# Ledger of designs, part 80: peptides against a protein of PDB entry 1LOE

Target 1, 181 residues: chain A of PDB entry 1LOE
Amino acid sequence: TETTSFSITKFGPDQQNLIFQGDGYTTKERLTLTKAVRNTVGRALYSSPIHIWDSKTGNVANFVTSFTFVIDAPNSYNVADGFTFFIAPVDTKPQTGGGYLGVFNSKDYDKTSQTVAVEFDTFYNTAWDPSNGDRHIGIDVNSIKSINTKSWKLQNGKEANVVIAFNAATNVLTVSLTYPN
Target 2, 181 residues: chain A of PDB entry 1LOE as posed
Amino acid sequence: TETTSFSITKFGPDQQNLIFQGDGYTTKERLTLTKAVRNTVGRALYSSPIHIWDSKTGNVANFVTSFTFVIDAPNSYNVADGFTFFIAPVDTKPQTGGGYLGVFNSKDYDKTSQTVAVEFDTFYNTAWDPSNGDRHIGIDVNSIKSINTKSWALQNGKEANVVIAFNAATNVLTVSLTYPN

## One batch from the design tools (peptide; made by RFdiffusion4, then SolubleMPNN)

Design b2_p22_1_s2 (from b2_p22_1, 8 letters changed)
Fold by OpenDDE base, seed 4:
Structure b2_p22_1_s2 (fold): chain B 181 residues (1-181), chain A 22 residues (1-22)
Amino acid sequence: as target 1 above (181 residues)
Amino acid sequence: FSASGNSRVEVVSLSGSSELVY
């Protein structure tokens, strides 16, 4: 068995193993993806080598990731567009912004994207989001149109604790989100 | 991580672990 683990409690200015894209940067020991301005995309990639897939056997690793994030909208009546945790090829680059969250370019399945994302979507896009219009958590596989979603109530400006786990044996991805305060 | 839009989005902490079984 091959194992890997890491922990970042403070994002310093010289933070290693991170590739910043778009508006992504670190400040005050936090990773900032976007500022309170329109039409921007910010991304950060964890670049340390992690063996998730073995080409020889085809085995996929079990993994668990935990993080705390904050969405702070200056206007609670206009919160767009969302936040994602994603897995993609090492050379991935920012994609379409807005409702595509900087991760995808289409609602149509595109295997060439090679991207799996867990979205925390704060804005309703009628073309692909759940018809109830609720803010939601979604699992996206090669498309912004989630394969599964669940309503989520955003607490503006509050820290949310997330745990994402993948079980290779069952091929099940689980997501949990809690607001401790 | 990725974010887009008109809000300030921050990540406060991050941890991870993986296990590749052969």
Scores: peptide ipSAE 0.732, ipTM 0.957, DockQ to the pose 0.896
Fold by OpenDDE base, seed 2:
Structure b2_p22_1_s2 (fold): chain B 181 residues (1-181), chain A 22 residues (1-22)
Amino acid sequence: as target 1 above (181 residues)
Amino acid sequence: FSASGNSRVEVVSLSGSSELVY
């Protein structure tokens, strides 16, 4: 069995175990992905490669991640585009912004993307988002068009606690989000 | 993590663990 664990409670100015991409940076002990400006993408990657899939056996790792995030929009009724936790190849680079969240380039399934994302989507894109127009949590596999979604009520400017867990034996990914305050 | 758009997006804390059984 191969195991990995990590914890970051404060993000330093030179956080060595993160790779920053686009507009991503640290300030005031937090990781900032984007500011309240147009047409930007910010990303941050955990710098150490994690063996999530064994090519020889095909086995996939069990994993659990926990994080707290904040979306702070100047206008609570005009919030774009969202936030995502994702798993991708080690050489991953920023992808299309806007509704693609900097992670994908198409709503069409593309296995070569090798990307799984949990999106916290604040903006309705007619071409791929659930027709009810709700802000939502989505599970994205090789496409910005989620394989499953659930409505989510954004609390603008407040900390959301998230737990994402994957059980390889059952092939089930679970996502929980709570606002403690 | 990734974000795009017109809002400030921040991550406050992060932890993780994985277990790969061969």
Scores: peptide ipSAE 0.717, ipTM 0.955, DockQ to the pose 0.925
Fold by OpenDDE base, seed 3:
Structure b2_p22_1_s2 (fold): chain B 181 residues (1-181), chain A 22 residues (1-22)
Amino acid sequence: as target 1 above (181 residues)
Amino acid sequence: FSASGNSRVEVVSLSGSSELVY
């Protein structure tokens, strides 16, 4: 069995285990992906590749991640575009198309992307989002068009606690989000 | 992590683990 673990309780000014892309940076002990300006993308990658898939056996790792995030919009009625946790090849680069959350570039399924994301989507894109227009959590496999979604009520400026777990034996991905206060 | 758009998006804390069984 091969195991890895990590924990970051405070994000320092020289966070050596992160690779920053786009406008991503650390300040005030937090990881800031975007500021309240339009048409920006920010990303942060864990700097050490994690052996999530074994090419020889085809086995996929079990994994669990927990994090706390904040979306703080100056106008609570106009919140774009959202936030993602994602897994992608080591050479992944930020994407700049609006509504693609900095991760994808198409609603068409592309297996060569090898990208899985859990999206916390605050903006309704008619071309691919659920027709009810709700803000939502989505599971994205090689496409911005989620394979599964659930409505989510954003609490603007509040900390959300998230747990994402994947069980390789059952092929089940579990996502939970709570606002503790 | 990734974010785009017109809002301030921050991550406050992070932890993770993985287990690959052969």
Scores: peptide ipSAE 0.719, ipTM 0.955, DockQ to the pose 0.906
Fold by OpenDDE base, seed 1:
Structure b2_p22_1_s2 (fold): chain B 181 residues (1-181), chain A 22 residues (1-22)
Amino acid sequence: as target 1 above (181 residues)
Amino acid sequence: FSASGNSRVEVVSLSGSSELVY
């Protein structure tokens, strides 16, 4: 069995193993992806080599990732567009902004994207989002149109704790989100 | 991580682990 682990509790200006894209940067020991004054894309890639797929056997790693994030919108009634955790090829670059969250370019399934994302979507896009219009958590495979969603109530400006786990034996991805307060 | 739009989005902490079974 091959294992790896890592943790970052403070994001420094020269944080190792992070590649910043778009508006992404570190400040005040936090990773900032976007600012309220802009309508752009910000991304950060964890660049340390992690062996999650064995080409010889085809085995995929079990993995767990935990993180705390904050969405702080100037207007709690107008929050766009959202936040994602994603896995993509190492040379990935920012994609379409807005409702595509900087990760995808289409609601049509595109296997060449090679991207899996967990979205925390704050803005209703009628073309692909759940019809109830709720803010939601979604699992996205090669498309911004989620394969599964669950309603989520944003607490503006509050820290959300997330755990994402993948079980390779069952091919099940689980996501949990809690607000500790 | 990725974010888009007109809100401040921050990540406060991050951890991870993986297990590849042969």
Scores: peptide ipSAE 0.733, ipTM 0.957, DockQ to the pose 0.891

Design b2_p22_1_s3 (from b2_p22_1, 7 letters changed)
Fold by OpenDDE base, seed 3:
Structure b2_p22_1_s3 (fold): chain B 181 residues (1-181), chain A 22 residues (1-22)
Amino acid sequence: as target 1 above (181 residues)
Amino acid sequence: FSASGNSRVEVVSLSGSSVLTY
């Protein structure tokens, strides 16, 4: 077997195992992806490539990731666009289209993107989001249009604990989000 | 991680592991 693991409990000013893109940076021991300004994108990539798929055998890795994130909007009634955890090829670049969360650029399925994301979407885009208009968690495979979604109630300014697990044997991705309080 | 828009988005902590079997 091949095993990879990592842990970051505090983000330092020179976090060597992250690649920052767009407005992403570290401050006060946290990773800041975006500030409360309009039309910006921030990303952070794990600097070491992780072997998720073996091209020779076709085997896919089991993986688990846990993280805590905060969305803090100055206006709780106008929160755009959201946050995402994603897996993509090493040469992935930030995308600037509104509503695409900095990851995608189309609602059309594009297998060449080789990108899987778990989105925590705070803004309703009528062209691809669930018709009920709820803020939601989504699983995105090669498209901003999620293959599955579940309504999510944002607690503005509060820490959310997330666990994402993938079981390669069953091909099932699970996502959990909790607010400790 | 990625974020876009008009809000402050922060990650507080992160951990992960992967296991690939041949």
Scores: peptide ipSAE 0.717, ipTM 0.955, DockQ to the pose 0.916
Fold by OpenDDE base, seed 1:
Structure b2_p22_1_s3 (fold): chain B 181 residues (1-181), chain A 22 residues (1-22)
Amino acid sequence: as target 1 above (181 residues)
Amino acid sequence: FSASGNSRVEVVSLSGSSVLTY
């Protein structure tokens, strides 16, 4: 059995094991992906080696990740475009912005993307989002068009606690989000 | 992590663990 674990409670200016892309940076001990009133992309990659797949047996690791994030929109009526946690190849680079969240480039399934993301989508994109128009949590596999979604009520400016777990035996990915207040 | 758009998006804390069984 191979086990890996890590924890970051304060993001420093020279935070180890993080690769910043686009507008991503650290300030005031927090990781900032995008700033208010900007139409751009910001990303941060955890670069420490994590063995999640064994080529010999084909086994995939069970994993759990927890994080707290904040979306603070200057205009509550127009919150775009969202936030995401994702897993992609080590040499991944920022992709299309806007509704693609800087992670994908199409709503069509593209196996070459090799990307799995959990999106916290604040903006309704008619071409691929749930027709009810609700802000939502989605699981994206090689496409911005989620394979599964659930409505989510954004609390602008508030900290959201998230837990994402993957059970390799059942191939089930679970996501939970709560607002302490 | 990735974010796009017109809002400030921040990550306050992060932790993780993985277990690979051979």
Scores: peptide ipSAE 0.737, ipTM 0.958, DockQ to the pose 0.910; fails the geometry check
Fold by OpenDDE base, seed 2:
Structure b2_p22_1_s3 (fold): chain B 181 residues (1-181), chain A 22 residues (1-22)
Amino acid sequence: as target 1 above (181 residues)
Amino acid sequence: FSASGNSRVEVVSLSGSSVLTY
């Protein structure tokens, strides 16, 4: 059995267990991915490789991740583009920005991406987002076009608590989001 | 984590665990 665990309650100026990409950095003990009024990409990766899938046995790890995030837009009714938690190969680099969230490059399924993401999508992209136009949580497998979505009401500038759990036995990914305040 | 667009996006805290059984 291989077990990995970690906890970061305060993000320091030299957070050694994170790899920063694009505009990602730490300030005021928080991880900042993007700044307001800037159309760029920011990413952060956990620096230690985690063995999620064993090629010999085919077994997949059970995992649980919890985090708190904030989206703070200058205009609450003009919020782009979103935020995501993702799992990708260790050599992953920033991908297309805008509606692709820096994680994907296409709405078409691409198995070579080897990327699973949970998106918190604040901007409606007609080409791939749910037709109701709602902000939403989505599960993305090798594509920005989610395999499943649920409407989500953004509270601009407020902390959202998220739990993402994967049960390998049932092959079910569970996402919960709450605003405690 | 990844973010893009016109807003400030921050992560306040993070924890995780994984268990792979052979």
Scores: peptide ipSAE 0.728, ipTM 0.957, DockQ to the pose 0.936
Fold by OpenDDE base, seed 4:
Structure b2_p22_1_s3 (fold): chain B 181 residues (1-181), chain A 22 residues (1-22)
Amino acid sequence: as target 1 above (181 residues)
Amino acid sequence: FSASGNSRVEVVSLSGSSVLTY
């Protein structure tokens, strides 16, 4: 059995186990992905080695990740486009912005993307989002078009606590989000 | 993590663990 654990309670300027892309950076001990009124992409990759797949046996690791995030829109009636946690190849680069969240380029399934994402989507894109127009949590596999979604009510400017767990035995990914305040 | 759009998006804390069985 191979185990890995880590915890970051403060994001410092010398956080060398993170790769920053686009507008991503650290300030005041927080990781900032995007700024208000920006139309760009910001990303941050955890770069420390984590062995989650054994090529010899094909086994995939069980994993749990927890994080707290904030979306703070200057206008609560105009919130775009969202936030995502994702897993992708180590050499991943920013992809299309806007509704693609900087992670994907198409709603068509593309296995070459090799990307699994949990999206916290604040903007309704008619071409691929759930027709009810709700802000939502989605599980995205090689496509911005989620394989599963659940309505989510954004609390603008509030800290959301997220837990994402993957059970390799059942092949089930679970996501929970709470606003403790 | 990734974000796009017109809002300030921050991550406040992060933790993780994994267990791989051979």
Scores: peptide ipSAE 0.725, ipTM 0.956, DockQ to the pose 0.902

Design b2_p22_1_s4 (from b2_p22_1, 10 letters changed)
Fold by OpenDDE base, seed 1:
Structure b2_p22_1_s4 (fold): chain B 181 residues (1-181), chain A 22 residues (1-22)
Amino acid sequence: as target 1 above (181 residues)
Amino acid sequence: FSASGNSRVDIVSLSGSSVLKY
């Protein structure tokens, strides 16, 4: 059995084990993916080796990740586009921005993407998002079109706590989000 | 993590664990 764990409570300017892409950077002890100044892509990759798949047995790791995020929109009536937590190949690069969140390029399933993402989507894209227009959490497998979604009410400027867990025995990914205040 | 759009997105804290059985 191989076990890995890590914790970051303050993001420093020279934060180890992070690869920054696009607008992503650290400031004031936070990891900032995007600023409210332009419509671009910002990404950060956790670069420390984590073995989640055994090629010999085919076994996949159980994993849990927890994080706290803040979305601060200058205009509460126009909040775009959200963000993802994602798993992708080690050489992953920023993809299409806007509603694709810098992670995907299509709503069509593309196995070559090799990307699984949990999206926290604040903007309704009629071509692929749930028809009710709600802000939502989605699970995305090789496509921006989620395989499952749940409505989520954004609290602008407030901290949200997220837990993402994967059970390898059942192949079930669970996501929880709470606002503690 | 990846974000796009017109809003500020910050990650305040992050932790994780994994268990791989051989």
Scores: peptide ipSAE 0.749, ipTM 0.959, DockQ to the pose 0.904
Fold by OpenDDE base, seed 4:
Parts: C-alpha cells; structure tokens; sequence
Structure b2_p22_1_s4 (fold): chain B 181 residues (1-181), chain A 22 residues (1-22)
C-alpha cells in the first residue's frame, strides 16, 4: 500500500509543488485563480508526485481532497464563470475560457482530453448546462457537458468547504459543499 | 484548479490524501 497526504493552510509567495498557469498566482496567503476581470483563465496544478494508478495491476487509488474556496463577484447579477477541481495529464495546459472554465474545448466527449473535473459553475450556458438554469456542481468527464449535476446556491464572498472523495472499489466520486458561516 | 470569468476566485486552504493498493 502506498499512502500520500498533504496540507496547505497558507499559500505562500514561494509555494512549492504548485505550477501556475494563466492568471493563477498566490497573494495574501491565498491561491487566486482569477481576478474580477473578463476573458481570462487562471489555473494552478499540484505538481508533487502522487501515484494514483498502478500500471502493473491497473489499480486506482482511493483519494480525498478537501479545500475551502471563495468566489467574490463584484456584480452579483453577472457572475461568470466558476471554477473546477480537475485531474489531467501532467503536461496539461490551459484550454478554452469562458464557460469551458479553462479545462475543456467541447461539449462533445473527447477521450483525448483525459480530464476529469468537478465544476462549480456559476453561469448558465444554454448549449450544455442543465435547463433549469441553476448554478450547479457538475462532474465532467472529457467534456464540459457534465455527466451529473446538482444545484448549488452561491454565497457571494463567503467561504465554502468542499470535500471530494473517490472510491476506487465502487468507481464513485462524491462531492460535498457547505457554507459554515 | 482552473477558473475563468469576471469574478475573483480564491482557494483558501487545500488538503489531500490517497491510498493506492497493490
């Protein structure tokens, strides 16, 4: 059995094991993905080695990720576009912005993407989002069009706690989100 | 993590664990 764990409570200016892409950076002990400006993409990759797949046996790791995020929209009537937690190949680069969240390029299934994402989507894109128009959490597999979604009420400027867990035995990904305050 | 759009998105804290069985 191989076990890996880590914890970051403060994101420093010299934060190791992070690769920043686009507008992503650290400031005031936070990891900032995007500022309040349009038409940008910001990403951060955790670069420390994590062995999640054994090529010999084909076994996949069980994993749990917890994080706290804040979305601060200067205009509560126009909140776009959201963010993702994602898993992708080590050489992953920023993809299409806007509703694609910098992670995907199509609503069509594309196995070459090799990307699984949990999206926290604040903007309704009629072409692929749930027709109810709700802000939502989605599970995305090689496509911005989620395989499953759940309505989520954004609390602008408030900290949200997220837990993402994957059970390899059942092949089930679970997501929980709470606003403690 | 990846974000786009017109809002500030901050990650305040992050932790993780994984267990790979052989």
Amino acid sequence: as target 1 above (181 residues)
Amino acid sequence: FSASGNSRVDIVSLSGSSVLKY
Scores: peptide ipSAE 0.747, ipTM 0.958, DockQ to the pose 0.911
Fold by OpenDDE base, seed 2:
Structure b2_p22_1_s4 (fold): chain B 181 residues (1-181), chain A 22 residues (1-22)
Amino acid sequence: as target 1 above (181 residues)
Amino acid sequence: FSASGNSRVDIVSLSGSSVLKY
């Protein structure tokens, strides 16, 4: 059995266990992925490789991640584009911005992406998002077009608590989001 | 994590664990 665990309650200016990409950085003890600026991508990766899959047995790791986020939009009725928590190969680099959230390049399924993402999507992209136009949580497997979605009501500027868990035995990924305040 | 767009996105705290059985 191989076990990995980590906890970051305050993000320092030189947070050594993170790899920053694009415009991602730390300030005021937070990890800032993007500012209120158009056409940017910001990413941060956990620096230590995590063995999520065993090639010999085919077994997949059970994992749980918990985080708190804030989206602060200058205009509560014009919010783009959201963010993801994602798992990708160790050499992953920023991908297409905008509605692709810096993680994907297409709505077409591409197994070579080797990327699973939980998206917190605040902007309706007609080409791939649920037709109701709601802000939503989505599970993305090798495509920006989610395999499953659920409507989510953004509270602008407020902290949201998220738990993402994967059970390898059942092959079920669960996502919970709450606004405690 | 990855974000794009016209809004500020902050991660305030983060924890994680994984268990891989061989």
Scores: peptide ipSAE 0.729, ipTM 0.956, DockQ to the pose 0.944
Fold by OpenDDE base, seed 3:
Structure b2_p22_1_s4 (fold): chain B 181 residues (1-181), chain A 22 residues (1-22)
Amino acid sequence: as target 1 above (181 residues)
Amino acid sequence: FSASGNSRVDIVSLSGSSVLKY
C-alpha cells in the first residue's frame, strides 16, 4: 500500500509544495488563483507527483480532498468563469480559451488529455453547459463538457467547504459543497 | 486548481490523502 497525505491550513508567501502557473499566487495566507480582472488564468499544482494509477496492476488510488474557497466577484451579475480542482499529467499547462477554466481547450472528448476536473462553474457557456443556465458543479473527464452536473447557488464573497472523494472499488466520485455560515 | 475570468478566486485551506493498493 502506498499512501500520501498533506494539509495546508494557511498558504505562505513561499509555499514550497505548490507550483504556480499563470497568475496564481499566495497572499494574505490564501491561494489566489485569479484576481478580479478579465481575461486571466491562474493555476496551482501540487509540487510532488501523486501515484494515482498503478500501471502494473491497473489499480487506481482512493483519494479524498477537502478545501475551502471564496469567489468574490465585483459584479454579481457577471461572474466568470469559476474554477476547478483537477488531476492531470505532470506536464500540464494552462489553457487560455475563455470558459475552459484554464484546464481544457475543447468540448470534444479527448482521451489523450488524461485530465479529470471538478468544476465550480459560474458562467453559462451555451455550447457545452447545462441548458438551464444555472451555475453548477460538474465532473469533467477529458472535456469541458461535463459528464454530470448539479446546480449550485453561489454566495458571493462567502466561504464554501468542499469535499471530493473517489472510491476506486466502486468508481464513484462524490462531491459535496456547503456554506457553513 | 485552475481558474479563469473576472472574479477573485481564493483557496483558503486544503487537505488531501490518497491510498493505492498493489
Scores: peptide ipSAE 0.729, ipTM 0.955, DockQ to the pose 0.921

Design b2_p22_2_s1 (from b2_p22_2, 11 letters changed)
Fold by OpenDDE base, seed 1:
Formats: C-alpha cells, sequence, structure tokens
Structure b2_p22_2_s1 (fold): chain B 181 residues (1-181), chain A 22 residues (1-22)
C-alpha cells in the first residue's frame, strides 16, 4: 500500500511543499488564491506527485482532505467566482479563469483533461451552472459542468470547514461544508 | 464589480492506494 499525507496549519512565506501558480501566494500565514481584483487566477499545488491510480492493477486511491477557507468579497451580492480543490496531472498549469475557475477550458467532457475538482462556485454561469442560480458545491470530472451539485449559502468573510473524501471501493466522493458556531 | 479574496487557512490530506490485484 502506498500512502501520502501532508498537513499545513500555517502557510509560511516560503512554503516548501507547495508550488504556487499565477496569483497564488502566502501572506499572514494564509494561502491567498486571489485578491479582490478582476482577471486573476491563482493556484497552489502540493509539490510531490501523488499516486492516485495504479495502471497495473487499475486500483484507485482512497483519499480524504480537510481544509478551511474564507471568501471575502467587498460586496456580498457580487461575488465571483469561487475556487476549487482539484487533482490534475503533475505538469498542470493554470487554465481558463473566470467561471472556469482556472482549472478547466470547456463545459464539454474532455477526458484528456484528466482533472477532477470540487468547486465552491459563487457565480452563476448560465451555460453550465444549475438553473436555480444558487451558489453551490459541484463535483467536476473533466469539465466545468458539474456531474452533481448542491446549493450552498455563502457566509461572506466567514471561515468554512470542508471535508472531501473519496472511497474507491464504492466510487463515491463525499463533500461536507460547515460554518462553525 | 464581481470580485472576492479567497484564502485557505489550513489543509490536511491523506491518500491510500492498494497495490494488490483485484
Amino acid sequence: as target 1 above (181 residues)
Amino acid sequence: SYTAEVRITSISFSSELDLTPK
């Protein structure tokens, strides 16, 4: 069995186990993916490759990730675009920004993308988002158009706790988001 | 405008891959 694990409770100015892309950076012990300005894309990658799928056996890894985030918008009614937790090829580079969240380039399924993401989407893109217009959590497989979504009420400026777990035996990905009281 | 600052304050990750044939 191959295992991989890491934990970061305070993001340092020179976090050695992360690769920063685009506008992503660390400040005040936090990872900032984007500032409240237009046309930016920021990403951070775990610096070491993770064996998530074994070509010999076809087995897929079980994984669990927990993280805390804050989306802080100047205007609670005008919040764009959100962010994702994603798994992509080791040589991945920032993709289309805006509604594509810097991880995808199309709403059409593209197996060559080899990217799975859990999006925390705050902006309604009529071309692919749920018609109810709600801010939502979505599971994206090789496309920005989620295979499944769940409405989520953003609490602007508040810290949210997220847990994402994947069970390879059942092929089920679970996502939970809570705002501590 | 539609903008927002996105901050991650902590993260943990763990994975386990069974290498035995099924």
Scores: peptide ipSAE 0.751, ipTM 0.954, DockQ to the pose 0.909
Fold by OpenDDE base, seed 4:
Structure b2_p22_2_s1 (fold): chain B 181 residues (1-181), chain A 22 residues (1-22)
Amino acid sequence: as target 1 above (181 residues)
Amino acid sequence: SYTAEVRITSISFSSELDLTPK
């Protein structure tokens, strides 16, 4: 069994195990994906490849990730666009911004994307988001149009704890989000 | 204007890949 693990509790200015893309950067020991300005795309990748799928066996890895995030908007009613946790090919580059969250380029399924993401989406895009208009968590497979979503109430400026787990045997991805404080 | 700062304050990740043929 091949295992990989990493943990970052403080994001340093010279965080060597991250690759920063676009407007992503570290400050005050935190990873900032976007600032509260228009037209930004920020990403950060773990610098070492993760063996998530084995071509010889076809086996897929089990994985668990936990992270804490803050979405801090100047206006709680005007919050765009959210962010994702994603797994993509090693040579992945920033994709379309805005509602595509810098990870996808289309609502159409594109197997060549080879990207799975859990989105924390704060902005309703009528073309692909759930019709209720709620801020939501979504599971995205090769498309910005989620295969499953669940409404989520953003607490502006507060830390949320997320756990994402994938069980390869069952092919089930689970997501939990809590506001502990 | 619809903007927001997105910050990640901590992250952990672990993966386990079985290399045994199914």
Scores: peptide ipSAE 0.746, ipTM 0.952, DockQ to the pose 0.894
Fold by OpenDDE base, seed 5:
Structure b2_p22_2_s1 (fold): chain B 181 residues (1-181), chain A 22 residues (1-22)
Amino acid sequence: as target 1 above (181 residues)
Amino acid sequence: SYTAEVRITSISFSSELDLTPK
């Protein structure tokens, strides 16, 4: 069995196990993906490749990730665009910004993307988001158009706790989000 | 204006891959 694990509770100014892309950076022991300015895309990658699929056997890894995030908008009614936790090929580069969250380029399914993401989406894009217009959590497979969504009420400026787990035996991805405070 | 600062304050990750042929 091959295993990979890491934990970061304080993000340093030169975090050795992260690769920063676009506007992503660390400050005050936190990872900042974007500041509250227009037209920015920030990403951070774990620096070591993770063996998540074995080409010889076809086996897929089980994984679990837990993280805490804050979305802090100057105007609680005008919040864009959200962010994702994602898994992509080792040579991945920032993709389209805005509603595509820097990880996708189309609402059409594109198997060549080889990207899975859990989105925390704060902005309603009429072309692909759930018609109720709610802020939502979505599971995205090779497309910005989620295969499944759940409404979520953003608490602006508050810390949220997230757990994402994938069970390869059942092929089930679970997501939980709580606001403890 | 539609903007927001996004901060990650902590993260943990673990994965386990069984290499046994099935």
Scores: peptide ipSAE 0.749, ipTM 0.954, DockQ to the pose 0.913
Fold by OpenDDE base, seed 2:
Structure b2_p22_2_s1 (fold): chain B 181 residues (1-181), chain A 22 residues (1-22)
Amino acid sequence: as target 1 above (181 residues)
Amino acid sequence: SYTAEVRITSISFSSELDLTPK
């Protein structure tokens, strides 16, 4: 069995186990993916490759991640675009297309992208988002068009606690989000 | 305009991969 783990409770000014892409940076011991400006994409990658799929056996890893985030918008009614937690090939690069959350570039399923993401989406994109227009959590497999979504009520400027767990035996990904206060 | 600051304040991750053929 191969295992990987890491924990960051304070993001240093030069966090050595992260690779920063685009506008992502650390300040005040936190990771800032984007500032409240237009046309920005920021990402951070764990610096070491994680063996998530074994080519010899076809086995997929079990994994669990827990994180706390804040979305802080100047206007609670006009919030774009959200963010993702994602797993992608080691040579992954930021994507700049609007609404693609810096990770995808199409609503069409593309198995060659080998990218899975959990999106916390605050902006309604007519072409692929749920028609009710709700802010939502989505599970994205090789496409920005989620395979499953659930409405989520954003609390602007408040900390949210997230747990994402994947069970390889059952092929089930679970996501929980809570506002502790 | 539609903008937002996105901050991550902490993160933990763990994975376990069984290498036994199924």
Scores: peptide ipSAE 0.741, ipTM 0.953, DockQ to the pose 0.889

